# Ledger of designs, part 80: peptides against a protein of PDB entry 6PSE

Target 1, 78 residues: chain A of PDB entry 6PSE
Amino acid sequence: PSEEEEYARLVMEAQPEWLRAEVKRLSHELAETTREKIQAAEYGLAVLEEKHQLKLQFEELEVDYEAIRSEMEQLKEA

## One batch from the design tools (peptide; made by RFdiffusion4, then SolubleMPNN)

Design b2_p19_5_s4 (from b2_p19_5, 9 letters changed)
Fold by OpenDDE base, seed 5:
Structure b2_p19_5_s4 (fold): chain B 78 residues (1-78), chain C 78 residues (1-78), chain A 19 residues (1-19)
Amino acid sequence: as target 1 above (78 residues)
Amino acid sequence: as target 1 above (78 residues)
Amino acid sequence: MSDEEIEAFFQAILEEAAK
């Protein structure tokens, strides 16, 4: 049987004390996992914003670079 | 009492059938939340990698820009 | 996925958590 099927059988045959403990365990894990999920989302959004700002800076620098490059190229052609 | 305290009491007084159902519910939610957490982490990592590559490109452009700027400045001083 | 789609995914997580 799969682990899932074995676990399902365990739950079906378990005593109330075990079931209560399992509810507590699962509740704790769910709470922690939920917090981690939220943190991951917050962090991800922050990185997205940082990337966006960096992209804007990069694009601005590209414009400035091309301006100077063009001027320099004109000087070299003379 | 807090919702947490009320829930704890409910679990303590619950019949096995309710407890089994609760284990099933929590297991499902945990599985879904875990999947979302993992996906969030994967997306976050991808964005980080993209940002890193962009940063490297930006730094390279800065070096090139300063080189040309310096050369241009020298020409203007002559 | 686009950055916008990723952003939407993260926002959805936070919106759900705020309920």
Scores: peptide ipSAE 0.636, ipTM 0.876, DockQ to the pose 0.982
Fold by OpenDDE base, seed 1:
Structure b2_p19_5_s4 (fold): chain B 78 residues (1-78), chain C 78 residues (1-78), chain A 19 residues (1-19)
Amino acid sequence: as target 1 above (78 residues)
Amino acid sequence: as target 1 above (78 residues)
Amino acid sequence: MSDEEIEAFFQAILEEAAK
């Protein structure tokens, strides 16, 4: 039997005291996992914003670079 | 009484059939929340990697830009 | 996935948590 099937059997045969303890355990783990999920989402959004700002700066620098490169090329050809 | 206190009382007074159903519900929610947490972490990592690559490209362009700027300044001063 | 899709995913998580 799979671990899932074995666990299901345990739940079906368990006494109320075990079931109450399991509800408490699962509730605690769910709360912790939920907090971690939220934290991951918050950090992800922060990194997305940082990447966006960096991309804008990069594109601006590319424009400035091409302007100077073009001017330099013209001066060398003259 | 708070919702938490009311829920705790419900768990303590519940019949085994309700407790088994609650274990099943919480297990399902925990599994879903865990998958979402993992997915959020994976997306966050992907964005971090993209930001890192962009930062390297930006720093390389800054070096090239300063080189051309300096050369241009020297040519204009001569 | 696009950055916009990833952003939407993160926002959905936060919106759900705020309820």
Scores: peptide ipSAE 0.636, ipTM 0.875, DockQ to the pose 0.982
Fold by OpenDDE base, seed 2:
Parts: C-alpha cells; structure tokens; sequence
Structure b2_p19_5_s4 (fold): chain B 78 residues (1-78), chain C 78 residues (1-78), chain A 19 residues (1-19)
C-alpha cells in the first residue's frame, strides 16, 4: 500500500489518544504553514513593488539617454 | 472561554468518529496550504530573478549614459 | 504568469488570512 493508504488505515484504527495527538500535530503544522504562506505573499508583494519602481527608474533613464544620444548625434552631424 | 479553549475542550471530549473527521479536515487544509505556500515561494523567486535582471540592465544603461554624458561635456567645453 | 496575476495570487492569500 501507498504511504497515504497506510496513514489512512492508521487513522481508522487509531485510539482516541492518538487521534487527539494527531489533531494537535496537524493544527500546529497548519498554523506554521499558514504563517509561512502569509510571509511569502507579503514578501512577494514587496519584491513586485521594488521591481515596479526599478522599471520606472529604468524607463526614465532610457528617456534621458536617448535625449543625450540624439543631441550628440546632431552635434556630430553639424 | 476563548475559541481556542473551547476547541481544545471539544477535542478532549470528542468521540473517535469526530476526531477522525477532524484529522481528515486538517490534513486536507494542510495539503492545500502547503501547496499555496510553495507556489507563493516560487512566484516570489521568479519576481526576484526578474528584478535582478532588470537591475543589471539598469546598471549597464547607467554606464552607457555616463559615457555619453562625459563625452558631451568634453565636446561642449572644447 | 504576469506580474498582475502574481500580485492577485499574493493578495488572495492575504485577504484570506485577514478574514
């Protein structure tokens, strides 16, 4: 049997004391995993914002660069 | 009593059938939450990589911009 | 996925947590 099937069998055959312990274990793991999920989402949003700000700065510099490049081209062609 | 205390009491007083159902519920929620956490981490990493590549492009453009700016300054001062 | 889709995913996580 798969580990999942074996676990399912264990749950079906378990005594109340084991089941209560398992509920406690799973509750703890769920709480931790939920916190980690939230933290990952918060961090991801922060990085997205940073990338967005960087993109804006990059686009601004591109405009400035093209302006100077164009001016330089005009000066050299004159 | 708090909801947590009430839940704890419920778990302590629950019959095996309820406990098995609770294990199943918590296992399902844990699996879903874990999947979401992993996905959040993967997306966060992807955004970080994109931001890094953008930063490299930005720094390259800064170098090119300063080169042209310097050349322009020299031409205008001559 | 687009940044907008990723953002929506993260927002959904936070909205669920806030309930």
Amino acid sequence: as target 1 above (78 residues)
Amino acid sequence: as target 1 above (78 residues)
Amino acid sequence: MSDEEIEAFFQAILEEAAK
Scores: peptide ipSAE 0.638, ipTM 0.876, DockQ to the pose 0.984
Fold by OpenDDE base, seed 3:
Structure b2_p19_5_s4 (fold): chain B 78 residues (1-78), chain C 78 residues (1-78), chain A 19 residues (1-19)
Amino acid sequence: as target 1 above (78 residues)
Amino acid sequence: as target 1 above (78 residues)
Amino acid sequence: MSDEEIEAFFQAILEEAAK
């Protein structure tokens, strides 16, 4: 049998004391996993913001670079 | 009583049929939350990689910009 | 996934957690 089938059988045959302990275990794991999910989302948003700021700076530098490049090209051609 | 205390009481007083259903519910929620956590982590890593690539491009452009700026300054001073 | 879609995904997680 698969581990899933074995677990299902265990749950079906379990006594109330085991079931209560399993509810407690699963509740704890769910709380921890939820916290980790939230943390991952917070970090992801922070990185997105940093990337956005960097993109703006990059685009501004590209404008300045093209301005100087154009001026330089004009001076060389004159 | 807090919702947590009420839930704890419910679990303590519950029949096996309710407890088995609760184990099933919590297992399902844990699986879903775990999937979302993993997906959040994957997206976060993707954004980090994109930010890193953009940073490299930005630094390369800064080098090129300073080179042209310096050349332009030299030409203006000569 | 676009940045906007990723942002929306993260925001949805945080909104759910705030409930």
Scores: peptide ipSAE 0.637, ipTM 0.876, DockQ to the pose 0.986

Design b2_p19_6_s1 (from b2_p19_6, 10 letters changed)
Fold by OpenDDE base, seed 3:
Structure b2_p19_6_s1 (fold): chain B 78 residues (1-78), chain C 78 residues (1-78), chain A 19 residues (1-19)
Amino acid sequence: as target 1 above (78 residues)
Amino acid sequence: as target 1 above (78 residues)
Amino acid sequence: KDAEIEAFFRAILEEEAAR
C-alpha cells in the first residue's frame, strides 16, 4: 500500500490519545507553514515593487541616453 | 477564553470520530498551504532574478550614458 | 506575468486578513 493508504489506516485505527497528538502536530505545522507562506508573499510583493521602480528608472535613462546619442551622432555626421 | 483555548478544550473532549475528521481536515489544509508556500517561493525567486538582470542592464546603460555625456560635455566646453 | 504573480501574492495576504 502507498504511504497515504498506510497513514489513512493508522488514523482509522488510532486511539484518541494518538489522534489528539496528531491534531496538535498538524495544527502546529499548519501554523508554521501559513506564516512562511505569508512571509513569502510579502517579500515577493516587495521585490515586485522594487523591480517596477527600477524599470521606471531604466526607461527614463533610456530616453535620456537616446537623446544624447542622437545629438552626438548628428554632430559626428556633420 | 480565547479561540485557541476553546479549540484546545474541544480537542481534549472530542470523540474519536471528530478527531479523525479533524486530522483529515488539517492534513488537507496543510497540503494546500504547503503547495501555495512553495509556489510563492518559486515566484519570488523568479522576480528576484528578473530584477537582478534588470539591475545589470541598468548599470551597463549608466556606464554608457556617462561616457557619452562626458564626451558631449567636453565638446561643448571646447 | 508580473500581474498574475502580484495577484497570487495579494490573494495569499487577503486570505490571511480574512482569517
Scores: peptide ipSAE 0.630, ipTM 0.877, DockQ to the pose 0.978
Fold by OpenDDE base, seed 2:
Structure b2_p19_6_s1 (fold): chain B 78 residues (1-78), chain C 78 residues (1-78), chain A 19 residues (1-19)
Amino acid sequence: as target 1 above (78 residues)
Amino acid sequence: as target 1 above (78 residues)
Amino acid sequence: KDAEIEAFFRAILEEEAAR
């Protein structure tokens, strides 16, 4: 039997005391996992914003670079 | 009583059938939440990598830009 | 792509706010 099937059987045959403990355990794990999920989302949004700002700076620098490059090219050709 | 206290009392007074159903519910929610947490982590890592690559490109462009800027400055001063 | 990721993260936070 798979672990899932074994667990299912355990739950079916469990005494109320075990079941209450399992509810408590699962509730705790769910709370922790939910917190971690939220933290990951918050951090992810922050990184996305940082990347966005960096992209804007990069694009601005590209414009400035091309302007100087073009001017330099003209001077060298003259 | 708080919702937490009320829930705790519910669990304490619950019949085995309710407890089994609650274990099943919590297990399902935990599985889904865990999946979402993992997905969030994966997305976060991907964005971090993209930001890192962008940073490297930006730094390279800065070097090139400063080189041309310096050369242009020298030409203008002459 | 980034929009999809952003939407995913925001959905998580919105779900939490609704709890």
Scores: peptide ipSAE 0.628, ipTM 0.877, DockQ to the pose 0.981
Fold by OpenDDE base, seed 5:
Formats: sequence, structure tokens, C-alpha cells
Structure b2_p19_6_s1 (fold): chain B 78 residues (1-78), chain C 78 residues (1-78), chain A 19 residues (1-19)
Amino acid sequence: as target 1 above (78 residues)
Amino acid sequence: as target 1 above (78 residues)
Amino acid sequence: KDAEIEAFFRAILEEEAAR
């Protein structure tokens, strides 16, 4: 049987003491995983904002660079 | 009592049938939350990589910009 | 750009705030 099937059997045959312990374990893991999920989301949003700001700066510099490049090219051709 | 205290009491006094159902519920929520956490991590890494690549491009453009700016400045002073 | 990812992250945080 799969691990899932074995686990299901264990749950069905378990005594109340084991079941209570399992509820506690799962509740703890759920709380931790939820916290990690939230932290990942917060961090992800921060990085997105940083990338956005960097993109704006890059685009501004790109415009300035092309302006100078074009001017320089014109001067070299004159 | 707090909701947590009430829940704890419920778990302590619950019948096996309720406990099995609660294990099933918590297992399901944990699986879903874990999937979301993993997805969040994957998205976060992707954004980080994009930001890193953009930063490298930005720094390269800065170098090129300063080179052409300096050349242009020298030409204007001549 | 990155709207889908942003929406995903915001949904996580909104869910938490609603708890």
C-alpha cells in the first residue's frame, strides 16, 4: 500500500490518545507552514517592488544613453 | 476562554470519530498551505533572478553611459 | 508586469488578514 493508504489505516485504527497527538502535530505544522507562506509572500512583494524601481531607473538611463549615443553618432558623421 | 482554549478542550473531550475527521481536515489544509508555500517560493526565486539579471544589465549600461558621457564631455571642451 | 505573481502574494496576505 502507498504511504497515504497506510496513514489512512493508521488513523482509522488509532486510539484517541494517538489521534489527539496527531491533531496537535498537524496543527503545529500547519501554523509553521502558514507563517512561512506569509513570510514568502511579504518578501516576494518587496522584491517585486525593488525590481519595479530598478526597471524604472533602467528605462530612464536607457533614454539618456540613447540621446547621447545619437548625438555622438551625429557628431562623428559630421 | 479563548478560542484556542475552547479548541483544546474540544480536542481533549472529542470522540474518536471527531478526532479522525479533524485529522483529515488538518491534513487537507496542511497540504494546500504547503502547495501555496512552495508556489510562493518558486515565484519569489523567479522574481529574484529577474531582478538580478536586470541589475547586471543596469550596471553594464551605467558603464557604457559613463564612457560615452565622458567622451562627449571631452569633445565639447575641445 | 508580474501582476499574476503580485496578485498571488497579495491573496496570501489578504487571506491572513481576514483570519
Scores: peptide ipSAE 0.630, ipTM 0.877, DockQ to the pose 0.920
Fold by OpenDDE base, seed 1:
Structure b2_p19_6_s1 (fold): chain B 78 residues (1-78), chain C 78 residues (1-78), chain A 19 residues (1-19)
Amino acid sequence: as target 1 above (78 residues)
Amino acid sequence: as target 1 above (78 residues)
Amino acid sequence: KDAEIEAFFRAILEEEAAR
Protein backbone atom coordinates (compact mmCIF):
# COMPACT_ATOMS: atom_id res chain seq x y z
CA PRO B 1 0.00 0.00 0.00
CA SER B 2 1.06 3.59 -0.59
CA GLU B 3 2.04 5.83 2.31
CA GLU B 4 -1.14 7.79 1.66
CA GLU B 5 -3.27 4.65 1.97
CA GLU B 6 -1.48 3.63 5.14
CA TYR B 7 -2.00 7.08 6.64
CA ALA B 8 -5.67 7.02 5.68
CA ARG B 9 -6.06 3.67 7.42
CA LEU B 10 -4.34 5.02 10.52
CA VAL B 11 -6.74 7.96 10.64
CA MET B 12 -9.73 5.64 10.27
CA GLU B 13 -8.61 3.37 13.09
CA ALA B 14 -7.16 6.04 15.39
CA GLN B 15 -8.46 6.84 18.85
CA PRO B 16 -9.83 10.32 19.63
CA GLU B 17 -6.69 11.25 21.58
CA TRP B 18 -4.48 10.55 18.56
CA LEU B 19 -6.86 12.43 16.27
CA ARG B 20 -6.82 15.51 18.52
CA ALA B 21 -3.04 15.44 18.57
CA GLU B 22 -2.96 15.10 14.78
CA VAL B 23 -5.31 18.08 14.35
CA LYS B 24 -2.98 20.12 16.56
CA ARG B 25 0.09 18.99 14.60
CA LEU B 26 -1.46 19.73 11.21
CA SER B 27 -2.75 23.12 12.38
CA HIS B 28 0.74 24.07 13.50
CA GLU B 29 2.37 22.92 10.26
CA LEU B 30 -0.27 24.74 8.22
CA ALA B 31 0.35 27.97 10.13
CA GLU B 32 4.12 27.72 9.62
CA THR B 33 3.81 26.81 5.93
CA THR B 34 1.38 29.69 5.38
CA ARG B 35 3.81 32.15 6.98
CA GLU B 36 6.65 30.85 4.81
CA LYS B 37 4.49 31.14 1.68
CA ILE B 38 3.68 34.76 2.49
CA GLN B 39 7.32 35.59 3.17
CA ALA B 40 8.31 34.04 -0.15
CA ALA B 41 5.72 36.15 -1.96
CA GLU B 42 6.85 39.37 -0.24
CA TYR B 43 10.47 38.65 -1.08
CA GLY B 44 9.60 37.77 -4.67
CA LEU B 45 7.78 41.06 -5.20
CA ALA B 46 10.73 42.99 -3.80
CA VAL B 47 13.14 41.26 -6.20
CA LEU B 48 10.78 41.87 -9.13
CA GLU B 49 10.73 45.57 -8.35
CA GLU B 50 14.51 45.70 -8.05
CA LYS B 51 14.90 43.89 -11.37
CA HIS B 52 12.48 46.31 -13.01
CA GLN B 53 14.38 49.36 -11.74
CA LEU B 54 17.67 47.85 -12.85
CA LYS B 55 16.27 47.15 -16.32
CA LEU B 56 15.19 50.77 -16.69
CA GLN B 57 18.65 51.96 -15.66
CA PHE B 58 20.26 49.51 -18.08
CA GLU B 59 18.12 50.67 -20.99
CA GLU B 60 18.93 54.31 -20.22
CA LEU B 61 22.65 53.57 -20.09
CA GLU B 62 22.40 51.61 -23.35
CA VAL B 63 20.91 54.64 -25.08
CA ASP B 64 23.64 56.91 -23.73
CA TYR B 65 26.33 54.41 -24.68
CA GLU B 66 25.09 54.09 -28.26
CA ALA B 67 25.00 57.88 -28.57
CA ILE B 68 28.63 58.24 -27.51
CA ARG B 69 29.70 55.23 -29.57
CA SER B 70 28.07 56.69 -32.64
CA GLU B 71 29.68 60.09 -32.06
CA MET B 72 33.08 58.46 -31.64
CA GLU B 73 32.62 56.39 -34.79
CA GLN B 74 31.68 59.50 -36.76
CA LEU B 75 34.81 61.28 -35.56
CA LYS B 76 36.98 58.34 -36.62
CA GLU B 77 35.42 58.20 -40.06
CA ALA B 78 35.97 61.95 -40.65
CA PRO C 1 -12.84 33.97 24.14
CA SER C 2 -10.53 34.16 21.13
CA GLU C 3 -11.29 32.21 17.97
CA GLU C 4 -8.26 30.08 18.76
CA GLU C 5 -9.62 29.23 22.21
CA GLU C 6 -13.03 28.43 20.77
CA TYR C 7 -11.48 26.18 18.13
CA ALA C 8 -9.38 24.43 20.76
CA ARG C 9 -12.51 23.77 22.81
CA LEU C 10 -14.30 22.41 19.75
CA VAL C 11 -11.43 20.00 19.10
CA MET C 12 -11.47 18.85 22.72
CA GLU C 13 -15.21 18.17 22.68
CA ALA C 14 -15.50 16.86 19.10
CA GLN C 15 -16.59 13.36 18.17
CA PRO C 16 -14.19 11.04 16.30
CA GLU C 17 -16.08 11.53 13.03
CA TRP C 18 -15.58 15.30 13.17
CA LEU C 19 -11.93 14.87 14.11
CA ARG C 20 -11.29 12.55 11.15
CA ALA C 21 -12.95 15.05 8.83
CA GLU C 22 -10.85 17.86 10.29
CA VAL C 23 -7.63 15.86 9.80
CA LYS C 24 -8.62 15.35 6.17
CA ARG C 25 -9.41 19.06 5.71
CA LEU C 26 -6.17 20.22 7.31
CA SER C 27 -4.13 17.69 5.32
CA HIS C 28 -5.62 18.99 2.09
CA GLU C 29 -5.00 22.64 2.99
CA LEU C 30 -1.46 21.84 4.05
CA ALA C 31 -0.76 20.09 0.75
CA GLU C 32 -2.11 23.03 -1.26
CA THR C 33 -0.28 25.62 0.82
CA THR C 34 2.95 23.64 0.54
CA ARG C 35 2.62 23.50 -3.25
CA GLU C 36 2.06 27.26 -3.40
CA LYS C 37 5.04 27.91 -1.12
CA ILE C 38 7.28 25.81 -3.35
CA GLN C 39 6.00 27.56 -6.47
CA ALA C 40 6.63 30.96 -4.88
CA ALA C 41 10.18 29.93 -4.01
CA GLU C 42 10.80 28.72 -7.57
CA TYR C 43 9.52 31.98 -9.06
CA GLY C 44 11.56 34.00 -6.60
CA LEU C 45 14.71 32.11 -7.51
CA ALA C 46 14.09 32.60 -11.23
CA VAL C 47 13.68 36.36 -10.80
CA LEU C 48 16.80 36.52 -8.63
CA GLU C 49 18.83 34.77 -11.29
CA GLU C 50 17.53 37.10 -13.99
CA LYS C 51 18.30 40.15 -11.85
CA HIS C 52 21.80 38.86 -11.22
CA GLN C 53 22.46 38.36 -14.93
CA LEU C 54 21.11 41.81 -15.68
CA LYS C 55 23.33 43.35 -13.01
CA LEU C 56 26.40 41.72 -14.54
CA GLN C 57 25.44 43.07 -17.96
CA PHE C 58 24.84 46.51 -16.50
CA GLU C 59 28.23 46.59 -14.78
CA GLU C 60 29.95 45.49 -17.99
CA LEU C 61 28.19 48.19 -19.98
CA GLU C 62 29.06 50.78 -17.33
CA VAL C 63 32.75 49.92 -17.69
CA ASP C 64 32.56 50.16 -21.48
CA TYR C 65 30.66 53.44 -21.26
CA GLU C 66 33.21 55.03 -18.93
CA ALA C 67 36.02 53.89 -21.21
CA ILE C 68 34.48 55.57 -24.26
CA ARG C 69 33.51 58.66 -22.24
CA SER C 70 37.07 59.01 -21.00
CA GLU C 71 38.51 58.55 -24.48
CA MET C 72 36.13 61.17 -25.86
CA GLU C 73 37.01 63.60 -23.07
CA GLN C 74 40.72 63.13 -23.76
CA LEU C 75 40.21 63.87 -27.45
CA LYS C 76 38.31 67.06 -26.62
CA GLU C 77 41.04 68.24 -24.25
CA ALA C 78 43.81 67.65 -26.84
CA LYS A 1 6.25 36.26 -17.54
CA ASP A 2 7.08 38.87 -14.92
CA ALA A 3 3.46 39.95 -14.91
CA GLU A 4 2.37 36.36 -14.30
CA ILE A 5 4.82 35.97 -11.44
CA GLU A 6 3.78 39.30 -9.94
CA ALA A 7 0.13 38.30 -10.14
CA PHE A 8 0.92 35.03 -8.38
CA PHE A 9 2.71 36.78 -5.51
CA ARG A 10 0.02 39.43 -5.16
CA ALA A 11 -2.68 36.76 -5.04
CA ILE A 12 -0.90 35.15 -2.09
CA LEU A 13 -0.71 38.45 -0.23
CA GLU A 14 -4.32 39.34 -1.02
CA GLU A 15 -5.42 35.99 0.38
CA GLU A 16 -3.53 36.77 3.58
CA ALA A 17 -5.07 40.23 3.85
CA ALA A 18 -8.53 38.67 3.55
CA ARG A 19 -7.97 36.25 6.45
Scores: peptide ipSAE 0.629, ipTM 0.877, DockQ to the pose 0.980

Design b2_p19_6_s2 (from b2_p19_6, 7 letters changed)
Fold by OpenDDE base, seed 4:
Structure b2_p19_6_s2 (fold): chain B 78 residues (1-78), chain C 78 residues (1-78), chain A 19 residues (1-19)
Amino acid sequence: as target 1 above (78 residues)
Amino acid sequence: as target 1 above (78 residues)
Amino acid sequence: MDEEIRAFFEAILEEERKR
C-alpha cells in the first residue's frame, strides 16, 4: 500500500488522543507553510520590481550606447 | 478568548469522527499550501535567475559603453 | 511570463488579506 493508504489507515484506527495530537501537528505545519508561502510571494514581488528597474536602466543604457556608437560610426565614415 | 483558544477547545471536546474529518481537512489544506509554496519558490528562483542574467548583461554593456566613451573623449581631445 | 508570475504572487497575498 502507498504511504497515503497507510496513513489513512492509521487515522481510521487512531485513538482520540492521537487524533488531537495530529490535528495540532497539522495545524502547526499548515501555519508554518502558509507563512513561508506568503514570504515567498512577497520576496518574489520584490525581485520582480528589482528586475523591472534593472531592465529600465539597461534599456536607457542601450539607447545611450547606440547613440554614441552611431555618432562614432558617422565620424569614421566622414 | 482568541479564535485560537476557541479552536483549541473545540479540538479538546471533539468526537473521534470530527477529529478524523479535521485531520483530513488539514491534510488537504497542507498539501495545497505546500504545492503553492513550492510553486512560489520556483517562480522566485526563475525571476532571480533572470535578474542575474540581466545584471550581467548590464555590466557588460557598461564596460562597452565606457570603452566607447573613453575612445570618443580621446578623439575629441586630439 | 512576468505578469503571470506577478499575478500568482499577488493572488497569494490577496488570499492572505482576506483571511
Scores: peptide ipSAE 0.618, ipTM 0.874, DockQ to the pose 0.976
Fold by OpenDDE base, seed 2:
Structure b2_p19_6_s2 (fold): chain B 78 residues (1-78), chain C 78 residues (1-78), chain A 19 residues (1-19)
Amino acid sequence: as target 1 above (78 residues)
Amino acid sequence: as target 1 above (78 residues)
Amino acid sequence: MDEEIRAFFEAILEEERKR
């Protein structure tokens, strides 16, 4: 039998004391995992914003660079 | 009593059938939440990598820009 | 892709807000 089937059997045959302990364990793990999920989402949004700001700065620099490059080329050709 | 205290009482007084159902519910929610947490982490990492590559490109462009700016300034001062 | 990722994160936070 798979681990899942074995666990299912365990739950079916378990005494109330074990079941209450399992509910407590799962509730705790769920709370922790939920907190971690939320933190990951908050952090991810922050990084997205940072990347966006960096992209804007990069594009602005590209414009400035091309302007100077063009001016330089004109001076050299004259 | 708080919601947490009320839930704790419910678990303590519950019959085995309810407890088994609660284990199943919590197991399912934990599995889903875990999957979402992992996905959030993977997305966050991907964005970080993209931001890093963008930063490298930006720094390279800054170097090139300063080189041309300096050359331009020298030409104008001569 | 960024929009999809943003939406995913925002959905997680919205779920939390409703808890």
Scores: peptide ipSAE 0.617, ipTM 0.873, DockQ to the pose 0.976
Fold by OpenDDE base, seed 1:
Structure b2_p19_6_s2 (fold): chain B 78 residues (1-78), chain C 78 residues (1-78), chain A 19 residues (1-19)
Amino acid sequence: as target 1 above (78 residues)
Amino acid sequence: as target 1 above (78 residues)
Amino acid sequence: MDEEIRAFFEAILEEERKR
């Protein structure tokens, strides 16, 4: 039998004391996993913001670069 | 009593049938939350990689900008 | 793609806010 089937049988045959312990275990793991999920989302949003700011800086530099390039081209043609 | 205390009492007083159902519910929620956590981590890494590539491009542009700036300065002085 | 990722993260945080 698969691990899932074995676990299902265990749950079906388990005594109330074991079931209560399993509820406690699963509740704890769910709480931890939920916290980690939230933290990951918060971190992800922070990185997105950093990337956005970097992109803005990059675009500003591109504008400045093109301005200088254009001026240089004019100087070379004259 | 707090919601946590009420839930704890419910678990303590629950029949095996309810406990088995609760184990099933919690297992499902844990699996779903785990999947979302993993997805969040994957997205976070993807954004980090994009940010890194953008940073490299920015640094390259800075080098090119300084090169043109220097050349322009020389042309203006001559 | 950034908007998709943003929406995903925001959905997670919105779920938390509703709990």
Scores: peptide ipSAE 0.618, ipTM 0.872, DockQ to the pose 0.972
Fold by OpenDDE base, seed 5:
Structure b2_p19_6_s2 (fold): chain B 78 residues (1-78), chain C 78 residues (1-78), chain A 19 residues (1-19)
Amino acid sequence: as target 1 above (78 residues)
Amino acid sequence: as target 1 above (78 residues)
Amino acid sequence: MDEEIRAFFEAILEEERKR
């Protein structure tokens, strides 16, 4: 039997005390996992924003670079 | 009483059938939340890597820009 | 890709806001 089937059997045959403990365990794990999920989402959005700002700065620098490069090239060709 | 205290009372007074159903519910929610957490982490890492690569490119461009800027400045001062 | 990722993160936060 799969782990899932074995676990299902355990739940079916369990006493109320074990079941209450399992509810408590799962509730705790769910709370922790939920917190981690939220934190991951918040962090992810922050990184996306940082990447976006960096991209804008990069594009601005490219424009400035090309302006100077072009001016320099013109001077060298003269 | 808080929601947590009310829930705790519910669990304490619940019949085995309710407890088994609650274990099943929590197990399902935990599985879903875990999947979302993992996906969020994977996305976050991907964005971080992209930001890192962009940062490297930006820094390289800054070096090139400063080189040309400096050369141009020297020529103008001569 | 960024839009998809953004939407995913925002959906997570929206779910929690409504919870």
Scores: peptide ipSAE 0.617, ipTM 0.873, DockQ to the pose 0.974

Design b2_p19_6_s3 (from b2_p19_6, 10 letters changed)
Fold by OpenDDE base, seed 5:
Structure b2_p19_6_s3 (fold): chain B 78 residues (1-78), chain C 78 residues (1-78), chain A 19 residues (1-19)
Amino acid sequence: as target 1 above (78 residues)
Amino acid sequence: as target 1 above (78 residues)
Amino acid sequence: MDEEIEKFFRDILEKAAAE
C-alpha cells in the first residue's frame, strides 16, 4: 500500500488521543505554510515592482542612447 | 472565549468521527496551501531571474551610452 | 508583462487578509 493509503488506514483506526494530536500537528503545519506563502507573495510583489522600475529606466536609457547614436551617425556622414 | 479557545475545546470534546473529518479537512488545506507556496516560490524565482537579466542588459547599455556620450562630447569640443 | 504573477500574489494576500 502507498504511504497515503497507510496514512488513511491509520486515521481510520486511530484513537481519539492520536487524532487530537494529528489535528494539532496539521494545524501547526498549515499555519506555518500559510505564513511562508504570504511571505513569498509579499516578496514577489516587491521584486515585480523593482523589475518594473528597472524596465522603465532601461527604456528611458534606450531612447537617450538611440538619440545620441543617431546624432553621431549623422555627424559622421556629414 | 476566543475562536481559538473555542476551537481547542471543540477538538478536546469531539468524537472520533469529527476528528477524522477534521484531519481530512486540514490535510486537504495543507496540501492546497503547499501547492500555492511552491507556485509562489517558482514565480518569485522567475521574476528574480528576469530582473537579473534586465539589470545586466541595463549595465551594458550604460557602458555603451557613456562611450558614445564621451565621444560625442569630445567631437563637439574639437 | 507580469500580470498573471502579480494577480497570483495579490490573490494570496487578499485571501490572507480576509482570514
Scores: peptide ipSAE 0.632, ipTM 0.873, DockQ to the pose 0.935
Fold by OpenDDE base, seed 2:
Structure b2_p19_6_s3 (fold): chain B 78 residues (1-78), chain C 78 residues (1-78), chain A 19 residues (1-19)
Amino acid sequence: as target 1 above (78 residues)
Amino acid sequence: as target 1 above (78 residues)
Amino acid sequence: MDEEIEKFFRDILEKAAAE
């Protein structure tokens, strides 16, 4: 049997004391995992914002660069 | 009593059938939450990589810009 | 893709705030 099937059997045959302990364990793990998920989401949004700001700066620099490039090209052609 | 305390009491007084159902519920929620956490991490890494590539491009453009700026300034001063 | 990712993260946070 798979580990999942074996676990299912264990749960079905377990005594109340074990079941209570398992509920406590799972509750704890769920709380921790939930906190980690939230943290990951917060961090992800922060990185997205940083990337967005960087992109804006990059686009501004591109505009400035093209302006100077064009002016320089005009001077060289004269 | 707090909801947490009430839940704790419920678990302590619950019958095996309820406890088994609760284990199943918590296991399911944990699995889903874990999957979401993993996906969040994957997305976060993807954004980080994109930001990194953008930063490299930005830095390259800065170098090119400063080169042209300097050359232009020299021409204007002459 | 950024919009999708952003929505995903926001959904997580919104669900958490509702708890």
Scores: peptide ipSAE 0.632, ipTM 0.873, DockQ to the pose 0.977
Fold by OpenDDE base, seed 3:
Structure b2_p19_6_s3 (fold): chain B 78 residues (1-78), chain C 78 residues (1-78), chain A 19 residues (1-19)
Amino acid sequence: as target 1 above (78 residues)
Amino acid sequence: as target 1 above (78 residues)
Amino acid sequence: MDEEIEKFFRDILEKAAAE
């Protein structure tokens, strides 16, 4: 039997005291996992924003660089 | 009473059939939440790596830009 | 790509806010 099947059997045959303890355990784990999930999402959005800002800065620098590069190339070829 | 206190009371007074159903519900939610948390972590890491690569490219461009800018400034001042 | 990831994170936060 799979672990899932064994667990299902355990739940079906469990006494109320075990079931209450399991509800408590699962509730706690769910709360913690939910908090971690939320934190991961918040952090992920922050990094996305930082990446976006960096991309904008990079694109601005590329424009400035190409302007100077072009001018320099013209001077060297004249 | 808080929702948490009310829930705690419900669990204490619940019949085995309700408890088994609650274990099943919580197990399902935990599994889904865990999957989402893992996915969030994977996405976050991917964005961080992309941001890092962009930062390296930006720094390289800054070096090249300053080199040309300096040369151009020298030519204009001569 | 970034849009997909952004949507995923936003969906997580929206679900959390609804709970």
Scores: peptide ipSAE 0.632, ipTM 0.874, DockQ to the pose 0.962
Fold by OpenDDE base, seed 1:
Structure b2_p19_6_s3 (fold): chain B 78 residues (1-78), chain C 78 residues (1-78), chain A 19 residues (1-19)
Amino acid sequence: as target 1 above (78 residues)
Amino acid sequence: as target 1 above (78 residues)
Amino acid sequence: MDEEIEKFFRDILEKAAAE
């Protein structure tokens, strides 16, 4: 049987004391996992914003670079 | 009493049938939350990698830009 | 892709705030 099937059997055969302990354990793990998920989302949004700002700066620099490159090329061809 | 205290009382007074159902509910929520956390981490990593590559490209362009700018400035001063 | 990722993160935070 799979681990999931074995766990299901354990739950079905468990005494109330074990079940209460399991509820407490799962509640704690859920709270921790939820906190971690939220933190990951907050951090992800921050990185997205940083990437966006960097992209804008890069695009501005590309425009400036092409302007100077073109000017230089024209001077060399003249 | 707080919601947490009321929930704790409910768990302590609950019958095995309710406790088994609660274990099942919490297990399901934990699995879903875990999946979401993992997905958030994967997305975050992808964005970080993209930002890193963009930063490298930006730095290379800055070097090239300053080289051309300096060359142009020297030509104008000569 | 950025929009999809942003939506995913915002959805997580919105759900968390509602709890």
Scores: peptide ipSAE 0.632, ipTM 0.873, DockQ to the pose 0.977

